# Designs tried in a protein design run: peptides against a protein of PDB entry 4N78. Part 189

Target 1, 186 residues: chain A of PDB entry 4N78
Amino acid sequence: HFQVICRLLGYQGIAVVMEELLKVVKSLLQGTILQYVKTLMEVMPKICRLPRHEYGSPGILEFFHHQLKDIVEYAELKTVCFQNLREVGNAILFCLLIEQSLSLEEVCDLLHAAPFQNILPRVHVKEGERLDAKMKRLESKYAPLHLVPLIERLGTPQQIAIAREGDLLTKERLCCGLSMFEVILT
Target 2, 155 residues: chain B of PDB entry 4N78
Amino acid sequence: MAELQMLLEEEIPGGRRALFDSYTNLERVADYCENNYIQSADKQRALEETKAYTTQSLASVAYLINTLANNVLQMLDIQASQLRRMESSINHISQTVDIHKEKVARREIGILTTNKNTSRTHKIIAPANLERPVRYIRKPIDYTILDDIGHGVKW

## One batch from the design tools (peptide; made by RFdiffusion4, then SolubleMPNN)

Design b2_p21_3_s2 (from b2_p21_3, 7 letters changed)
Fold by OpenDDE base, seed 4:
Structure b2_p21_3_s2 (fold): chain B 186 residues (1-186), chain C 155 residues (1-155), chain A 21 residues (1-21)
Amino acid sequence: as target 1 above (186 residues)
Amino acid sequence: as target 2 above (155 residues)
Amino acid sequence: MESVEEAERLEELLEEALKLA
């Protein structure tokens, strides 16, 4: 699904969606979540010492339950705050999955363009074969597919310019060095 | 452009008119030949004259048709060439627009990106013991494992 | 030249047709 979304929206559509999601996340964090956090800080026990381990797990749990009673009984925390946190979490996950899907699409594009851009995969060399000879053979095989040199030879100046720009745009992908998800986390 | 205009406005219409006039003339020639044959005491001579007129008329019509056809073909070739040029121009514009849109889109999404921290590739210390590449023995995928999964056609 | 040749062919055809009539 995310791959289809990426294909459908393209870079521009993804950018718009991501921007809007960031706005939503920011709004949730700075608004409702912040307010609840402040409230929680106010009701938080000023002194919460770790009980002695001698009380055992049940006793320790009961201790914390008692100390946090006011927080646990805060009904709005469960309904509103946790919901907002889920929304933020979903937004983060969405962004992550979009980035991953986009990266896959970009890699596929790079791979598809590779023969036209004189980018040859590393060929597995069987024992006894020279890597250089095999690579030269591959290069020779794909040489006629090199788009930019072909257009430079046969095309008009305008076509050459377009071909070069297209080649550059094809090579320059986000997956090569950029991350959206890291921006979302900051 | 001038050549195409001349073909469209003068040569082709002129050729069509000439053919029409030729048709009328052929009818007159036919009438003449018929009357001449009926009135002539020497029917053999009249027939020879009719043959001569027929040959001349056919030759003239053939010439007119050929000329007109060539003009039409020339017109079509010019138009085809113009269309190809127009198509090329449109394609160039389209490509330019697409590139521009892509650049804009890249900038927009780029604002939402940061450089991937290339974690210093921990020197993958090649484990001293290169695990012998486990010879990928292509185990034939046994598809029979899936035979029990789904409502497929039991043969 | 082609038109003349075609006319000559037609003439021959007419002559043949006349011989058969």
Scores: peptide ipSAE 0.009, ipTM 0.712, DockQ to the pose 0.005
Fold by OpenDDE base, seed 3:
Structure b2_p21_3_s2 (fold): chain B 186 residues (1-186), chain C 155 residues (1-155), chain A 21 residues (1-21)
Amino acid sequence: as target 1 above (186 residues)
Amino acid sequence: as target 2 above (155 residues)
Amino acid sequence: MESVEEAERLEELLEEALKLA
């Protein structure tokens, strides 16, 4: 699903969606969540000491339940605050998954374009074979597919310009060094 | 442009008119030949004359058709060339626009990105036991595994 | 029969004329 979304929206659509999500997240964080957090801080027990281990896990749990009774009984915390936190969480996950999907698409594009851009994979050399000879053969095999040189030879100046620009755009991808998710976390 | 105009306005219409006129003339020639054959005492001579007129008329019509056909073909070639040029122009514009849109889109999304900090600094707290860094033997990605998945032309 | 042969000859002449055009 995320791959399809990436394909449909493209860079521009993804950017718009991300921006809007960030706005929503910001609104949730600075609004309702912040208010509830402040309230929770006020009602939080000022002194909460660790109970003795002798009470065992059930006793310790009961102790904390008693200390946090007011928080646990705060119905709005579950219905509103936790819901907002879920929404924020979902937004974050969405952004992460979109970025991952986009990266995959970009890698695929790079791989598909590689033969046309004189980007050849490193050939596995069997014992006794010269890497250089294999690479040379491979280069010769794909030489006719080199788009930019081909257009430079056969095309108009305008076509050459477009080809060069297209080549550059194809090579430069976000996956090569950029992260959106890191921005979202900051 | 001038050549196409001449073909469209003068040569092809003129050729069509000539062909039409030729049709009318052929009918007259046929009538003449028929009457001449009926009235002539020397039927053999009349027949030879008819053959001569027929040959001449056919040659004339053939010439007219050929000329007209060539002119039409030439017209079509010129038009095809014009269409190709127009197509090329449209494609060029389209590509230019697409590239521009892509650049804009990339700028927009770029604002939402940061450089992947290959922060060397996450001190992988080397576990106290310096287990010998297992030399990450980059197993060469055997791309041949993908050879069977792609519908690419098996060379 | 003679008229058919003459018609065939005329067709041949026409074909030759078409080749010359």
Scores: peptide ipSAE 0.009, ipTM 0.705, DockQ to the pose 0.005
Fold by OpenDDE base, seed 5:
Structure b2_p21_3_s2 (fold): chain B 186 residues (1-186), chain C 155 residues (1-155), chain A 21 residues (1-21)
Amino acid sequence: as target 1 above (186 residues)
Amino acid sequence: as target 2 above (155 residues)
Amino acid sequence: MESVEEAERLEELLEEALKLA
């Protein structure tokens, strides 16, 4: 699903969705969540001492349950605050999954374009074969597919300009050095 | 452009008129040949003359049809060439627009990105002294170690 | 001159057609 979303939206659509999600997250964090956190801070016991270990785990739990009773019984925390936190969590996960899906799509595009851009994978050499000879043979095999040099030789100045720009746009992908998710976490 | 205009306005209409005129002339020639054969005392000579006129007429019509057909084909070729040039121009504009849109999109998404911190994988320098793998003896977690960590009031 | 060549071609075609009847 995320791959389809990435293909459908493209870079522009993804940017718009991410911007809107950031606005939503910001609104949730600075609005409702912040208000509940402030309220919780106010009702939080000022002195919460560790009970004696002699009470055992159940007694310690009951102690904390009693100290936090007002917080636990605050119904709006479960219905509103936790829901908002879930929404924020979902937004973060959405952003992560979109970035991962986009990166996969970009890698696929780069791999598909590679033969046309004179980007050849390092071939595994069997014992006794020269890597250089095999690479040279591969280069020679794919030389006619090099799009930019081909257009530079046969195309109009306008076609050459478009081909160069297209080549550059194909090579310069986000997955090569950029992260959206890191910005979202900041 | 001048060649196409000449074909459309002069050559093709002219060729069509010539064919029409040829039809009328052929009818006259046919009438002449029929009358000449009926009136001639030498039927053999009249027949040979009719054959000659028929051959000439057929050749003339064939020439007119061929000329007209070639002019029409030439017209179509010129038009096809014009369409191809127009298509090329449209494609160029379309590609330019697409590249521009892509650049804008890249800028927009770029604002939402930061450089990936290539964590320099510190070369794990293998410690010179490989400590002998100490057999992992699962020691029970002694939770009593945490008994002194906390503000429990020791009375 | 072109008309004469076309006439000759037509005559050849007619002769061939007559040979096939």
Scores: peptide ipSAE 0.008, ipTM 0.703, DockQ to the pose 0.005
Fold by OpenDDE base, seed 2:
Structure b2_p21_3_s2 (fold): chain B 186 residues (1-186), chain C 155 residues (1-155), chain A 21 residues (1-21)
Amino acid sequence: as target 1 above (186 residues)
Amino acid sequence: as target 2 above (155 residues)
Amino acid sequence: MESVEEAERLEELLEEALKLA
């Protein structure tokens, strides 16, 4: 699903969705959640000391249940506050999954474009073979596929300009060095 | 442009008119040949003359048709070339617009990004000594070791 | 019969004329 969303929305659509999600999260955090946290802090027992171990686990549990009774019985905490926290959590997860899906798509694009952009993988060198010689052979093999140099030789100035810009846009992907999720966590 | 216009406005219409005129002329020639054959005492000569006129007329028509056909083909070739050029221009504009849109989109999403903290992947220097995978010997967890740790009930 | 032969000859002449055109 997230892959499909990424493909459908593209960079622009993803940006819009992320911005709106950030607004929602901010609104939830600074509004409703903050209010509930303040209320919870007010009703929180001022002094909550650890009971003596002599009461055993059941007694300790009952002690805390009694101390937190007002909080536990606060129905709105479960229905509203926890729901809002769930929404925030879902938003965070959504952003993470979108970024991951986008990264995968970008990597695939980069891999598909690589032979046409003179980006060659490091080849495995068997014992006795020179890496440089093998790489040079590989470069020579794929040289005819290099799109920009080909267009520079055969194309019009306009085509050359478009090809260069397209090449640049293909190479410069978010996955190469940028993170959206880190911004969301900030 | 001038060549296409000449073909459309002068050569092709002119060729069509010439064919029409040729048709009318052929009818006259046919009438003449028929009458000449009927009236001539030498039927053989009249027939040979008719053959000559027929051959000449057919050759003329064939030439006119060929010329017209070539002009039409030339017209179509010019039009096809013009369409291809227009298509190329449209494609160029479309690509330019797409690139621009993409750049805008990249800027928009870029605002929502930060540089990945490339944690200096400490070159996991493979420890020179491949520590032999210590066979995970499931030592039974002696929970009694924890008996002295914490505020648990010392029995 | 003679008229058909003459027609065929005319067709041949036409074909030759078309080749020359």
Scores: peptide ipSAE 0.009, ipTM 0.711, DockQ to the pose 0.004

Design b2_p21_3_s3 (from b2_p21_3, 8 letters changed)
Fold by OpenDDE base, seed 1:
Structure b2_p21_3_s3 (fold): chain B 186 residues (1-186), chain C 155 residues (1-155), chain A 21 residues (1-21)
Amino acid sequence: as target 1 above (186 residues)
Amino acid sequence: as target 2 above (155 residues)
Amino acid sequence: MESVEQWERLEELHREALELA
């Protein structure tokens, strides 16, 4: 599903969605969640000492239940605050999954473009073969597929410009060195 | 452009007119041949003359049709070439727009990105001696180890 | 087309004339 979303939205659509999600998260954190946290801090027992071990586990539990009774009975905490926290969590997860899906799509694009851009994978050398000779053979084999040199030779100046620009855009991907998710966590 | 215009405005219409005129002339020639045959005492000579006129007329018409057809074909070829050029231009514009949109999109998403901290993950040098996986012997968890952890009254 | 048809008619007339002859 996330892959399909990435394909449909493209970079621009993803950017818009991410920006809006960030706004929502910010609104939730600075608004409702902050207010509830402040309220919880006010009702939190100022002094919560460990009860004597002599009370046993049930007695200790009752002690803490009594101390935290106001918090536990705060119905809005469960219905509103926790829901908002879930929404924030979902937003974070959504961003993570979108970035991962986008990275996969970008890698696929790079792999598909590689033969046309003179990007050759490191070939496994069998025993007795020289890596350099094998790479040279591969380069020669795929040389006719190099798009930019081909267009530079046969194309109009406008076509050459477009080809170069397209080549650059194809090579430069977010997955090569950029992270959106790290921005979201900050 | 000048060639196409000449074909459209002069050559093709002129060729069509020539064919029409030729048709009218053929009718006159036919009438002449018929009358000549009827009036002639030498029917064989009249027939041979008619054959000659017919051959000439057919050759003329064939020539006119061929010329017109070639002009029409040439016109179509020029138009096809023009359409291909227009298509190329449209494609160029479309590609330019797409590239521009892509650049804008990349700038927008780029604002939402930061450099990946390539934490130099220390190459976990696999220890040369892979310690034989010690068979996980489920040792019963001795919970007595936790007895000394806490403010419990030492009995 | 009309000229060819007329020629065919003339040829037929000539043939008929030769047969009567």
Scores: peptide ipSAE 0.008, ipTM 0.692, DockQ to the pose 0.003
Fold by OpenDDE base, seed 2:
Structure b2_p21_3_s3 (fold): chain B 186 residues (1-186), chain C 155 residues (1-155), chain A 21 residues (1-21)
Amino acid sequence: as target 1 above (186 residues)
Amino acid sequence: as target 2 above (155 residues)
Amino acid sequence: MESVEQWERLEELHREALELA
């Protein structure tokens, strides 16, 4: 699903969705959640000491139930506060999964474009073979596929400009060095 | 542009008129040949004259048709070339717009990104000595060892 | 080449036809 969403929305759509989600998360955190946290802090027992072990597990449980009775009975905590926290959590997870899906798509695009952009994988060298010789052979093999040099040789100035810009856009991907999720966490 | 206009406005219509005129002339020639054959005392001469006129007329029509056909083909070639140029121009504009849109989109999403702290993950130099996977012998966790650790109820 | 020569002959015949018309 997230892969499909990434494909459908593209960079622009993802940006818009992420911005809106950030706004929602900010509003939830600074508004409703903050208010509930403040209220909870006010009703929280100032001193909650560990009961003596002599009361046994049931007694200790009853002690904490009594100490936290006001919090446990606060119905809005369960219905509203926890729901808002779930929404925030879902938003965070959504952002993470979108970034992961986008990264996968970008990597695939980079891999598909690589032969056309003179980006060659490191080849496994068997014992006795020179890496440089293999790489040169590989380069020679894929040289005719290099799109930008081909267009520079055969194309019009306008085509060359478009090809260069397209090549640059293909090479520059978010997965190469950028993270959206880190921004969301800050 | 001027050549196409000349073909459309002068050459092709002119060729069509010439063919029409040729048709009218052929009818006159046919009538003449028929009358000449009927009235001539020398039927053989009249027949030879008719053959000559027929050959000439057919040649003329063939030439006119060929000329007209070539002009039409030339017209179509020019139009096809114009369409190709137009297509190329449209494609260029489309690509330019797409690139621009992509750049804008990337700027927008870029605002929502930060540089990955590629902490040089120290090459986890695989310790040269691959510690033989110590066969995790599941020793039964003797939980009794924990009996003395913590405020557990000594029964 | 052969086709061009044939059309040149037709052109000549056409010219002759125009002179007789």
Scores: peptide ipSAE 0.033, ipTM 0.706, DockQ to the pose 0.005
Fold by OpenDDE base, seed 4:
Structure b2_p21_3_s3 (fold): chain B 186 residues (1-186), chain C 155 residues (1-155), chain A 21 residues (1-21)
Amino acid sequence: as target 1 above (186 residues)
Amino acid sequence: as target 2 above (155 residues)
Amino acid sequence: MESVEQWERLEELHREALELA
């Protein structure tokens, strides 16, 4: 689903969706969530000492349950605050999955374009073969597919310009060095 | 452009008119030949004259049709060439617009991006003793591990 | 072929006309 979304929206559509999601997240964080957090901080026990380990895991759990009883029983926390936190979480996950899907699509595009852009894969060298010779053979094999040099030789000045720009756009992808998700976390 | 205009405005209409006139003339020639044959004392001569006129008329019509056809073909070739040029121009504009749109889109999404922190991978100090690459022995995937997973029909 | 046949027919008609005269 996310791959399809990426293909349909493209860079511009993804940007718009991400911007709107960021606005929503910001609104939730600065609004309802912040208010509940402030309230929770007020009702939080001022002194909560770690119980002795001698009480074991069940005793420690009961201790914290007792200390946090008032918070746990706060009905609005479950219905409103936790729901908003889920929404924020879903938004974050959505952004992550979109970025991952976009990266996959970009990598696929790069791989498909590689033979036409003189980007050759590392060739596995069998025992006894010279890497250089094999690479030269590979280069010679794909040389006729190099789009920009071909158009530079046969094309009009306008076609050459378009080919160069297209080549550049094909090579420059977000997955090469940019992250959207890191911006969202900030 | 001048050639196409000449073909459209002068040569092709002129050729069509010539064919129409030829039709009218053929009718007159036919009438003449018929009357000449009826009135002539020398029927053999009249027949030979009719044959001559028929041959001439057919040759003339064939020539006119060929000329007109060639002119029409030439016109179509010129028009086809013009259409190809227009198509090329439109494609060029379309590509330019698409590239521009893509650049704009990339700028927009770029605002929402930051550089990936390339963790400086600590220089993997190659251990002095290059452990011999363990030859990846392709162990056949034992699919029997999946025999107990799912409602597969035990044959 | 049709043209030749037509001329042959015309010649035949002419010959017939000459024989009737």
Scores: peptide ipSAE 0.010, ipTM 0.692, DockQ to the pose 0.004; fails the geometry check
Fold by OpenDDE base, seed 3:
Structure b2_p21_3_s3 (fold): chain B 186 residues (1-186), chain C 155 residues (1-155), chain A 21 residues (1-21)
Amino acid sequence: as target 1 above (186 residues)
Amino acid sequence: as target 2 above (155 residues)
Amino acid sequence: MESVEQWERLEELHREALELA
């Protein structure tokens, strides 16, 4: 699903979605969540000592339940605050998954374009074959597919310019060194 | 442009008119030949004359048709060439616009990006126990797995 | 070449026909 979303939205659509998502997250964090956190801090027990281990796990749980009774009984915390936190969490996950999906699409595009851009993978050399000879053969095989040189030879100046720009846009991808998710975490 | 205009406005209409005129002329020639054959004492001569007129008339019509056809073909070729040029121009503009849109889109998304911090690999403090560095044998990515996917050259 | 020559002959015949009309 995320791959499809990436394909449909493209860079522009993804950017818009991310921006809006960031606004929503900011609003949730600075608004509702902050208010609840402040309230929780006020009602938090000033002194919460660790109970003796002798009470066992159930006794310890009851102790903390009693100490946090006012917090646990705060109905709005469950209905509103936790919901908002879930929304923030979902937003973060969404951003992560979109970035991952986009990276995959970009890598695929790069791989598909590679033969046309004189980007050849390192070929596995079987024992006894010279890597250089094999690479040279591969280069010669794909030489006619090099789009930019071909257009430079046969095309108009305008076509050449477009081809070069297209080539550059094809090569330059976010996956090569940029992260959106890191910005969102910031 | 002048050639196309001449073909459209003068040559082709003129050729069509000539062909219509030739039709009326052929009818007159036929009438003449018929009357001449009936009235002539020398029927053999009249027949030979009729043959000559027939051949000439057919030749004339054939020529007119050929000329008209060639002019129409030439007109179509010129128009086709013009359309191709227009198409090329439109395509060029379209591509330029698309590239521009892509650049804008990339700028927009770029604002939302930061450089991937190549996390300085925390010096994995090699545990003092010299676990023999498992030589990360970079298994070469076998790209042949992708050979069957897409319109690529089947090696 | 043969076709062109034939058409040239037809043109000549056409011209002759126009002179007789």
Scores: peptide ipSAE 0.033, ipTM 0.701, DockQ to the pose 0.005

